# Peptides against a protein of PDB entry 1IK9, part 71

Target 1, 211 residues: chain A of PDB entry 1IK9
Amino acid sequence: MERKISRIHLVSEPSITHFLQVSWEKTLESGFVITLTDGHSAWTGTVSESEISQEADDMAMEKGKYVGELRKALLSGAGPADVYTFNFSKESCYFFFEKNLKDVSFRLGSFNLEKVENPAEVIRELICYCLDTIAENQAKNEHLQKENERLLRDWNDVQGRFEKCVSAKEALETDLYKRFILVLNEKKTKIRSLHNKLLNAAQEREKDIKQ
Target 2, 207 residues: chain A of PDB entry 1IK9 as posed
Amino acid sequence: MERKISRIHLVSEPSITHFLQVSWEKTLESGFVITLTDGHSAWTGTVSESEISQEADDMAMEKGKYVGELRKALLSADVYTFNFSKESAYFFFEKNLKDVSFRLGSFNLEKVENPAEVIRELIAYALDTIAENQAKNEHLQKENERLLRDWNDVQGRFEKAVSAKEALETDLYKRFILVLNEKKTKIRSLHNKLLNAAQEREKDIKQ
Target 3, 195 residues: chain B of PDB entry 1IK9 as posed
Amino acid sequence: MERKISRIHLVSEPSITHFLQVSWEKTLESGFVITLTDGHSAWTGTVSESEISQEADDMAMEKGKYVGELRKALLSVYTFNFSKESAYFFFEKNLKDVSFRLGSFNLEKVENPAEVIRELIAYALDTIAENQAKNEHLQKENERLLRDWNDVQGRFEKAVSAKEALETDLYKRFILVLNEKKTKIRSLHNKLLNA

## One batch from the design tools (peptide; aimed at target 1 Y177 N185, target 1 (a further copy) K187)

Design b2_p25_6 (made by RFdiffusion4; failed a check: the pose's geometry)
Pose (drawn by RFdiffusion4):
Structure b2_p25_6 (pose): chain A 207 residues (1-76, 81-211), chain B 195 residues (1-76, 83-201), chain P 25 residues (1-25)
Amino acid sequence: as target 2 above (207 residues)
Amino acid sequence: as target 3 above (195 residues)
Amino acid sequence: EELEELAEEVAETNAEYEEAMASEL
């Protein structure tokens, strides 16, 4: 059981703001209850599933395509106008295309005997919604703060692992260099003794 | 300017639900407006900064401690009474085995309740809209942080596994280069023996 | 001839040496 409460402007009353409450079960296609309120009175009407299928036929529209129009118009490039007569309780709305507009929906609403009960329930629903949302935003705020920390934690763990690697790398190389360079000392020494021996032979060949 | 709308029950009508709307600027301490509505009529009252502190004196409570009790009682066990004839509104606190009058307001019946009710409903719808948008923004950030975390965690796994491959990998190379120096040294030695 | 053979042995030993000392980690 779902519902949507939207505010709307009637052409015959651009001064005051009205509220439209649409409720259904699963889908609009299966039917819906519509209620209009000005904060004092309330007018209600029902649209059955068969009535929706028939209206879609009379409008030369694919049924799902028609329900889609109802969703954009009633559940809040697509321009829609709303009219209501308190004298007749007739409620209709049109889609305004280029230079051509057409009747999209019409409802004969009935004035409600207990407007206050309807208005109180509506406000109550809204307050419950505000409440459910806050609880959700709080749950997400905490999850947000947990992740901000879990990142900072592992980020530090990362920097440490990298810094530990660099310290170990330089440490290993330092030892290597020492050993390698000791050998180089021996090579240079041997190399130079050999040269010396070659110069000594050379001297004996020359004298 | 902030506001809180609470659903309450009056002692003289546990059947019907009323709505209490409290509005203020910065803190209740500087005064606030309270409105009571049953969805048909509405009663309003203004409580000045001067009256509030005055009440803090009659009770001998720090203006802070007193405002604190109002926040708990009015912004949502607290009991509420209202007489439509007198427009007098009062509420009490109920503890174990005792109760006491906590405060009262002389409200006045509003001339155009529908206007008040319409503004209240409008506020709720805006709040729902804002809250749903924030739920989206925070939902995405929760996603970004989830992804960013996996990234770094992956970097950490790769980094630690590198530090553990380093000693073994570098030592092999060192053996290689070192074995080259020894070969030279042998060949030199052998040459010196030649001579 | 013997001096020429000796100069060739010394140039081979210096080349082997320079190639060995160019090898680094």

Design b2_p25_6_s1 (made by RFdiffusion4, then SolubleMPNN; from b2_p25_6, 11 letters changed; failed a check: the pose's geometry)
Amino acid sequence: SELEKLQEEIKKLEKEYEEAMSIEL

Design b2_p25_6_s2 (made by RFdiffusion4, then SolubleMPNN; from b2_p25_6, 10 letters changed; failed a check: the pose's geometry)
Amino acid sequence: SELEELQKEIEELEKEYEEAMSIEL

Design b2_p25_6_s4 (made by RFdiffusion4, then SolubleMPNN; from b2_p25_6, 12 letters changed; failed a check: the pose's geometry)
Amino acid sequence: SELEELKKEIEKLEKEFEEAMSIEL

Design b2_p25_7 (made by RFdiffusion4)
Pose (drawn by RFdiffusion4):
Structure b2_p25_7 (pose): chain A 207 residues (1-76, 81-211), chain B 195 residues (1-76, 83-201), chain P 25 residues (1-25)
Amino acid sequence: as target 2 above (207 residues)
Amino acid sequence: as target 3 above (195 residues)
Amino acid sequence: SEQEEFEAEVAEFEAEYEAILAEQE
């Protein structure tokens, strides 16, 4: 059981703002209840599933394509106009294309006996919605703060692991360099003794 | 300018639900407007900064403590009474075994209730719209942070596993380079023996 | 400086390592 409350402008009353409340079960295609209110009175109408299928045929439209038009127009490049007569309670709306517009929907609404009850329920639904949302945004705010911390935590764990690696790497190399260079000292020593022994043989050949 | 719309029940009509709308600028302390509506009629009242502090005196409460009680009672066990004939509105606080008048307002019937009701409904729809948008922005940030976390966690796994492969990998290389020095030393030694 | 000497000795170590791998190939 879903609903959408939208605010609309009627051509015959561009001054005041009206409200449109559409409610259905699962899909618009199965039928819907529509209510119009100016904050004082309310007019209501119903559209059955069969009435929707028929209207789509009379409009030469694929049924789902027709319901799609109803969704854009009623549930808030597509320009729509709305008209209402308090004298007749007739409510219709047209889609305005280029130089060509057409009747998209028509409803004979009935003035409601208990406007206040309808208006109170509508406001009540809106307040409940505002409430459900806040609870959700709060739940997400906390999840947000948890993740901001869980990241900062691991980020630090990361920097530490890297810094520990660098300390260990330089530590190992330092030991290596000492041992390697000690050997090099021996090599140079031996190498030079050899040279010396070659220069001594060379001197015996020459004298 | 902020506002709170609460759904309340009057003692003299537990059947029907009323709506209490309280609006202000910065803090209730500087005055506020309160509106009561049943979806048909509406009653309004203005409470000045001067009247509020005045009430804080009659009670001998710090203007802060007194405003605090109003916030709890008006912005949502608190009891509410309203007489359509007198337009007098008062509310009380109910504790264990006692109750007491907490405050009152002389409201006045509004000339154009439909205008007030329309503005109230419009505000609610805008609030729903802004809240749904924020739910999306925070929803995506929750996603970005989830991804960013997995990233770094992966970097950490890779980094720690590297610092555990380092001693073994570097020591092999050191053995290799070291074995070369030794060979040279042996060769040199052997040459020196030649001579 | 001691830091430059250290870098030069690490570089020489990696070069000798690569020269050993080249002779083995």

Design b2_p25_7_s1 (made by RFdiffusion4, then SolubleMPNN; from b2_p25_7, 12 letters changed)
Fold by OpenDDE base, seed 5:
Structure b2_p25_7_s1 (fold): chain B 211 residues (1-211), chain C 211 residues (1-211), chain A 25 residues (1-25)
Amino acid sequence: as target 1 above (211 residues)
Amino acid sequence: as target 1 above (211 residues)
Amino acid sequence: SEEEEFEKQIKEFEEELKKILEKKE
């Protein structure tokens, strides 16, 4: 089961933060349980897949688009954009919400809720879920932090090996070139010496022919 | 201000999860505000630095060690080890907790709490804090995840450059040696040719002298 | 001369080595 808790403000009680819990299986499209609380009272309702489909049809909205709007309204929390307004009557237990656009507001959804007999249990469970979520997120954070520290070490190790490889390549190239020049110069000197010996031998032979 | 919320079980009401909120400035040693709630009622007390010092002295415990035990008891939550037991009387508003060791249990601390007039406000604020903490932790998780993905890319990039550098070094060495051997062989052939010319010139001169 | 041709070959080899070095930077 997936769950989201959000803060909302009711038009009827704008000074009192309410909490909207939505619980669902796999997708909101399959239906959901909605719970509203003010920290003293709680109200719960179940919305079925058939009700979601009917509301989408009544609104002449494609079901996937309607579910997408429900997700934005019910799961995003109090976004700063005040795009969604929430209304609840404690007398009728009727909950409805509107999407506010520039030129038009329209009712996006409406639910009949039932007052919970033991609101303290619902509130305790909600707080437990929040604390469990905090603990899970903290464990993930600690894991990701350790992994980032590992990756940073591994990166530094490879970077250092790479820099050593670059330097070793340049050093090898320079050393090989110097060694090759030395050997070539020795052979050049030997060739020059042999040429001079040939020239001298030829000059001596020309002198012997000239008596 | 720092804050921690923990689940606790009261010996008097083991079936009802209670929540213990502790709020403090900088360090628990300077004092703290303790709030207990069952999701319907709330009780709050303030513990001063002087009271902490007095309780440490009364227990013949060094203050830093006592504060260390308070931190474990009040901030760790319900650890699986049941090392700490919590007691609260709703009638007397007296809260106390014990540390359980193998052979001895001792009272670690005790506080007089006051019943909160508007528990719903305290509960709403507590839920708000939990939701804010979830949002902050989620933002940190998303940041760490993005950083992890960045570090992994950077590692792969350097690793790939390193492997290319190794291969390029080996290829350079092999190519330079092959080229050097070719040039040396040419010079070796030239030296051999010049030596043969010198030998032939010497033999011709010996023939001319015998002639 | 054969010596000038040898010196030319050495110089050409040195220039080829240098070009190989510069292309890998």
Scores: peptide ipSAE 0.021, ipTM 0.819, DockQ to the pose 0.075
OpenDDE base, seeds 1, 2, 3, 4: peptide ipSAE 0.017, 0.018, 0.019, 0.017; ipTM 0.817, 0.818, 0.815, 0.816

Design b2_p25_7_s2 (made by RFdiffusion4, then SolubleMPNN; from b2_p25_7, 14 letters changed)
Fold by OpenDDE base, seed 5:
Structure b2_p25_7_s2 (fold): chain B 211 residues (1-211), chain C 211 residues (1-211), chain A 25 residues (1-25)
Amino acid sequence: as target 1 above (211 residues)
Amino acid sequence: as target 1 above (211 residues)
Amino acid sequence: SEEEEFKKQVEEFEKELKEIEEKKK
């Protein structure tokens, strides 16, 4: 089961933060349980897949688009954008919400809720869920932090090996060229020596022909 | 202000999860505000630094050690280790907790609480704090996840550059040696040619002398 | 290795140079 708790403000009680819990299986499209609380009272209703389909049809909205709007309204929490307004009558237990656009507001959904007999149990369970979610998220954060520290160490190790490889390549090239220049200079000296001996022998022969 | 909310079980009401909120400035040693709730009623008390010091003295415990025990008892939440037992009388508003060791249990602390007039406000604020904490932790998780993905990319990039550097070093060494062998062979051929010319010149001179 | 081949070629070349110098006395 998936769950989302959001803060909402009711038009009827704008000074009192309410909490809207939505619980569903796999997708909101399959239906959901909605719970409203003010921290003293709680109200719950079940919305079926058939009701969602009917409400989409009544609105002449494609079901997937309607569910997408429900997700934005019911799961986004109190976003700053006041795009959704929530209304609830404690007398009628009727909950409805509107989407506010520039030039038109329209009712996006409406639910009949039932007052919970034991609101304290619902509130305790809601707080338990919040505390469990905090603990799970903390464990994820600690895991990700340790992984990031590992990756940073591994990166530094490879970077250091890479820099050593670059330096070793440059050193190798320089050393090889120096060694080869030495060998070439020896052979160049030998070639010059042999050439001079050849020139001298030719000059001596020209002297012997000239008696 | 720092805050911690924990689930506790009261010995008097073991079937009803209670929530213990502790709020403090900088350190628990400076004093704290304790709030207990069952999701319907709330009770609050303020514990001063002087009361903490007095309670440490009364227990013949060093203050830092006592504060360390308070931190374990009040901030750890419902750890599985049942090391701490919580007691509360709704009639007397007296809250106390014990540390249970193998052979001895002792009262670690006791507080007089006051019943909150508007428990719904305290409960709403507590839920708001939980939801804010969830949102903050979620943002941290998303940040750490993005950083993790960045570090993994950076690691792969450096690893790939390192492997290319290793291969380029080996290729450079091989290429340089091949090129130098070619140059040496040219010089070897030139030396052999000059030597043969020198031998021929010497043989011709010996013929001219015999002639 | 190419290094060993190079060393061998240098050594052979130095040996041939020495033989060339010894044949020239």
Scores: peptide ipSAE 0.078, ipTM 0.821, DockQ to the pose 0.144; fails the geometry check
OpenDDE base, seeds 1, 2, 3, 4: peptide ipSAE 0.042, 0.047, 0.078, 0.050; ipTM 0.819, 0.818, 0.820, 0.818; seeds 1, 2, 3, 4 fail the geometry check

Design b2_p25_7_s3 (made by RFdiffusion4, then SolubleMPNN; from b2_p25_7, 13 letters changed)
Fold by OpenDDE base, seed 2:
Structure b2_p25_7_s3 (fold): chain B 211 residues (1-211), chain C 211 residues (1-211), chain A 25 residues (1-25)
Amino acid sequence: as target 1 above (211 residues)
Amino acid sequence: as target 1 above (211 residues)
Amino acid sequence: SEEEKFEKEKKEFEEELEKIEEKKK
């Protein structure tokens, strides 16, 4: 089961932060449980897949788009843009929420909730879930931090080896060329010396023919 | 101000998870605020630096060691080893905790708490802090994940360049030697040819002198 | 790229070798 807890403000109680818990199996489309609390009282309701389908049809909205709007409204809480307005009557236990666009507001959904008999248990479980989520996220963060430190060390090691390899390649090329030029020049000198000996021998032979 | 919320079990109410909030400025040694809740009622007390010093002295414990034990007891919650036992009387508002070692249990500290008049406000603020902590940890997690993915890409890129550099160095050395050998062999052939021409010229000259 | 720089240096060296061979002619 997936769960999201968000803080919301009710139009009737704007000074009191409420908490909206939504719980679902895999997809919000398959139905969900909604729990509202003010830290003293709690209210719960179950919304079925059929009710979600009916609300989408009543709105003349494509179901996937409607579920997308439900996800934004119920799982994000009151984002900074007041795009969603939440209403709840403690008397009727009727919860409804509206989407506020620039020029138009429309009701997105409504639910009948039931007052929980033991709100302390619901609140304790909600706090437990928050603490568990914190612990899991801390463990993930510590793991990712250690991995990042490892990867950074490994990157620096390979980078340093790469730079050494580049320098070693350039040094090798330079050294090989220097050595080659030396040997080549020795061979050139020997060739020149042999040519001069041949020329001298030919000149001496031409002198010997001329007596 | 720093804060830690932990879940604890009270000896008097082992079936009901309680939450222990501790709030302090920089160090637990400078004093702290303790808040206990069961999700319905809340109790709060303030512990001063002087009270912490007095408790350490009464225990004949070095203050730094005592503060270290307080940190383990109050900030870690009931760890899996039942090393710390928590007691609270709702009647006297007296909170005390014990450290249980294999052969010895001893009282580590005790506090007088006061019942909070509006527990719902304390509970709401506690839930808000949990949700804020979750959001901050999620943002850190997402950032670390992106950094991890970046570092992994960068590592793979440098590793691939390094492997190419190693291969290129070996190929360069091999190619240069092959080219050098070819040029050197040509020069050796030219030297041999010139030597043979000199020998032939000398033999012809010796024939001409005998003629 | 470093590869392009290397191929360029290799080509320049080949041209220098050719010039050294032509000057022997």
Scores: peptide ipSAE 0.007, ipTM 0.801, DockQ to the pose 0.088
OpenDDE base, seeds 1, 3, 4, 5: peptide ipSAE 0.007, 0.007, 0.005, 0.007; ipTM 0.801, 0.801, 0.802, 0.801; seeds 3, 4, 5 fail the geometry check

Design b2_p25_7_s4 (made by RFdiffusion4, then SolubleMPNN; from b2_p25_7, 13 letters changed)
Fold by OpenDDE base, seed 4:
Structure b2_p25_7_s4 (fold): chain B 211 residues (1-211), chain C 211 residues (1-211), chain A 25 residues (1-25)
Amino acid sequence: as target 1 above (211 residues)
Amino acid sequence: as target 1 above (211 residues)
Amino acid sequence: SEEEKFKKEVEEFEKELEEIEKKKK
C-alpha cells in the first residue's frame, strides 16, 4: 500500500491548513482511500476503481489521462501554481476539487466523505506515518552520504594512479631514448675505428706496391 | 531553532501513542519548549536553563551529563530498550520521566505543562513540520543520488583513461625496444662487414709478402 | 625531444657511413 499526505487549502477555510491523505494499492487507478483532517476532525471516503472510471466517462476523458490528473491533484500536493482548488462542506461531507486552467476551470472529481468517530486515532496514525517516513529518509540519506564518501575516495585513488601512470610513461620514453643514444654512440665509435684501420691498411699496401 | 518530535508511551495510557515535541535553540542546555499531544489534546511547557541547572543540582549530577541524559530521553525517541519511562497526569498536567537502569530506576526530570486552548493548531503545525522535514529530506536524497551517479561516471571515466594509459605504456616500451633492436642489428651487420674487409686485406698482404 | 635526438643521431650516422662507402671506390 502506498500513501501520500499533502497540505491543502479549502476554499471554505483558507486560513486553516488541512491535510489530505490518499492511500492506494500500486496505482491510483485501482481505487483509493481519501482522508481529510484539520487537526481536530477527520473525514474519510473510499473511491473505487468503478467510480474513477465513471468520473472519467462523465468528463469524456480517457481513463489514463483522468488518473494522471487525479495523481497531480491528490498526490503532488498543492503545487505552487494553485492549479487545483479544493472544496469541502463539513455539513454535507461533500469533497470536490477543480482544475484551474488559463481560460477554463472545471470539476475534476467529487467524493462523499464520512466523519470519523475517533479523529484522534487517524491523526495519531498520520503523525506516526510522517515520523516513520522521516526515519526511513534519514537512514537513506546516511547511506547515500557514506556511499558518496566511498566513491570520492575510490575516485581519488584511481586518479592518483592515473597521474602516476602518465608520468611513468613519459619517464620511460625519455629513459629508453637516452639509453638507445648511448648504445648507438658506442657502435658509431666502433665503426669509425674499423674504418680507420681499413684506410691505413690500404695505404700501407699502396706503399708496398710502389720498389 | 531546532525541533524533534518523538513517539512516546505514557505509563497511564500505554495503548495510546503520544507525541513528544521538543524545541530548543542550538543546545538543549539553554532551555526548551516541550509539547505533548495525543492527537486530540495538547499540553505545552517551557523549561528554562535555570530549571535544567536546578534539576542537575538536585540530582547531584554534572550539568553536561544531565543535559546528555535529557537529550537521550527527550530527543532520541523511545529507543527500543525502554530505557526511559514517561509519566503524565492529565489532571495535574505534571509530566515526569524516569531512567530505567539494570539495578535502579530514578526520576530524570519533571515539568509542569499547560493544556493548550487550541490543540488543533498545535497538531496542524506539528504535521506541517513533519511534511516540511519529509520534503527537505527527499530533496537531500535526490541531490545525494545525483551526486552518487556523477561520482560513479567520473570514476568510470578515469578508470578507463587509466587502463588506456597502462596499455599505452606497455605498447610504447615494446615498440621502442623493437625499433632499437632493428637499428642495432643494422649497425652490427656493418661492423661485421668492416671486420671481414680487414681480415681479407690482411690475408692479401700476407700473400703478396710470400710472393 | 629525446626521440628527435635519437632520430638525428641515426640519420647523421647513416650519412657518415655513406660518405665512408663513397670514399672506398
Scores: peptide ipSAE 0.081, ipTM 0.820, DockQ to the pose 0.143; fails the geometry check
OpenDDE base, seeds 1, 2, 3, 5: peptide ipSAE 0.049, 0.077, 0.045, 0.050; ipTM 0.819, 0.820, 0.817, 0.819; seeds 1, 2, 3, 5 fail the geometry check

Design b2_p25_8 (made by RFdiffusion4)
Pose (drawn by RFdiffusion4):
Structure b2_p25_8 (pose): chain A 207 residues (1-76, 81-211), chain B 195 residues (1-76, 83-201), chain P 25 residues (1-25)
Amino acid sequence: as target 2 above (207 residues)
Amino acid sequence: as target 3 above (195 residues)
Amino acid sequence: SEEEEEEEIEEFEAKVEEIEEELEE
């Protein structure tokens, strides 16, 4: 059981703002209840599933395509106009294309005996919605704060692992360099003794 | 300018639900407007910064402590009474085995209730709209942080596993280079023996 | 296989020389 409460402007009353409340079960295609209120009175109407299928046929439209038009227009490039007569309780709306507009929907609403009850329920639904949302935003704020921390934690764990690696790498190399260089000292020494022994042989050949 | 709309029950009409709307600027301490509505009529009252502090004196409470009680009672066990004939509104606090009048307001019937009701409904719809948008923004940030975390966690796994492969990998190379020096030393020594 | 071992040795010697020069400084 879903609903949408939207605010709309009627052509015959651009001054005051009205409210449109549409409620259904699962899908608009199966039918819906529509209520119009100016904050004092309320007018209500119902549209059955069969009435929707028929209206789509009379409009030469694919049924789902027609329901799509109803969704854009009633549940808030597509321009729509709304008209209402308090004297007849007739409510209709048109889609305004280029130079060509057409009747998209028409409802004979009935003035409600208990406007206050309807208005109170509507406000109550809105307040409940505001409430459910806040609880959700709070749950997400906490999850947000938890992740901000869980990142900072691991980020630090990362920097430490890297810094530990660099310290260990240089530490290993330092030992290596010492051992390698000691050997080099022996090589140079031996190498030079050899040279010396070559120069001594060379001197015996020459004298 | 902030506001809170609460759903309340009056003692003289537990059947019907009323709505209490409280509006202010910065803090209740500087005064506020309170509106009561049953969806048909509406009653309003203004409470000045001067009256509030005045009430804090009659009670001998710090203006802060007193405003605190109002916040709990008016912005949502608290009991509410209203007489449509006198327009007098008062509310009490109920503790274990006692109750006491906590405050009152002389409200006045509003001339155009529909206007007030329309503005109240409009506010609620805007609030719903703003809240739904924030739920999206925070929903995405929750996603970005989830991804960013997996990233770094992966970097950490890779980094730690590297530090653990370092001693073994570097030592092999050192053996290789070292074995070369020894060979040279042996060959030199062998030459020297030649001579 | 021998050319791979010669290349690993040359790379490790060049790294050691670099770190030696840095320690002299």

Design b2_p25_8_s1 (made by RFdiffusion4, then SolubleMPNN; from b2_p25_8, 11 letters changed)
Fold by OpenDDE base, seed 5:
Structure b2_p25_8_s1 (fold): chain B 211 residues (1-211), chain C 211 residues (1-211), chain A 25 residues (1-25)
Amino acid sequence: as target 1 above (211 residues)
Amino acid sequence: as target 1 above (211 residues)
Amino acid sequence: EEEKKKKEIEEFEKKLEKLEEELKK
């Protein structure tokens, strides 16, 4: 079961933060349970897949688009854009919400809720869920932090090996060239010496011909 | 201001989860505000630094150790070890908790609380704090996840460069040796050719002398 | 810096080729 708790403001009670809990199985499209609370009273209703389909049809909206709007309205909480307005009558237990656009506001959905007999139990369960969610998110944060620290160490190790490899390549190249130049210079000296011996032998032969 | 909300079980009401909120400035040692709620009623008390010091002295416990035990009792929630037992009388508004050791249980602290006139406001604020904490922890999780993905990319990039550097070093060494051998062989051939020319010139001179 | 090192390697390879050509002379 998936659950989302959001804070909302009711038009009827703008000074009192209300909490909207939505619970569903797999997808919001399959239906959901909605619970509203003011921290003293709670009201719950069940919305079926058939009701969602009927509301989409009545609005002449494609079902997937309608469910997408429900998701934005009911699961996002009151975002700063006040795009969704929530209304609830504690007398009639009628809950409805509107989407406000620039030039047009329209009712997106409406639900009959029932007042919960034991609101304290609903509120306690809601707080328990919040505390469990905090604990789970903290455990995920600690895990991600440890992985980040591991990855940083691994990165530094590879970076250090890479820098050593680059330096070792440059050093190897320089050493090989120095050694090669030494051997080449020895061979060049030997070639020059042999050429001089050949020139001297030729000059001596020219002297022997000239008696 | 720092705050911690934990779930506790009261000995008097073991079937009803209670929530213990502790709020403090900088350190628990400087005093704290304690709020207890069952999701319907709330009770609040203020504990001063002087009361904490007095309780530590009365217990013949070093203040830092006592504050350390308060932190474990009041901020950890009911850990699975049931090391801390909480008691509250709704009639007397007297809250106390015990530390249970193998052979000895002792009262760690006791507070007089006052029943809150508007418990719904306290409960709403508590839920708001939980929702804010969830949102903050989610934002931290998303940030850590993005950093993890960045570090993984950076690691793969350096690893790939390192492997290329190793291969380039081995290839360079092999290529340099091949080139050096070629040039050395040319110079060796030239030396051999010059030696043969010197030998031939010496043989011709010996023929001219015998002539 | 790595492009610089790659360029330095290419320049070194060019110096090697030039040295080989000068050594054939």
Scores: peptide ipSAE 0.015, ipTM 0.809, DockQ to the pose 0.062
OpenDDE base, seeds 1, 2, 3, 4: peptide ipSAE 0.014, 0.014, 0.014, 0.013; ipTM 0.811, 0.810, 0.809, 0.809; seed 4 fails the geometry check

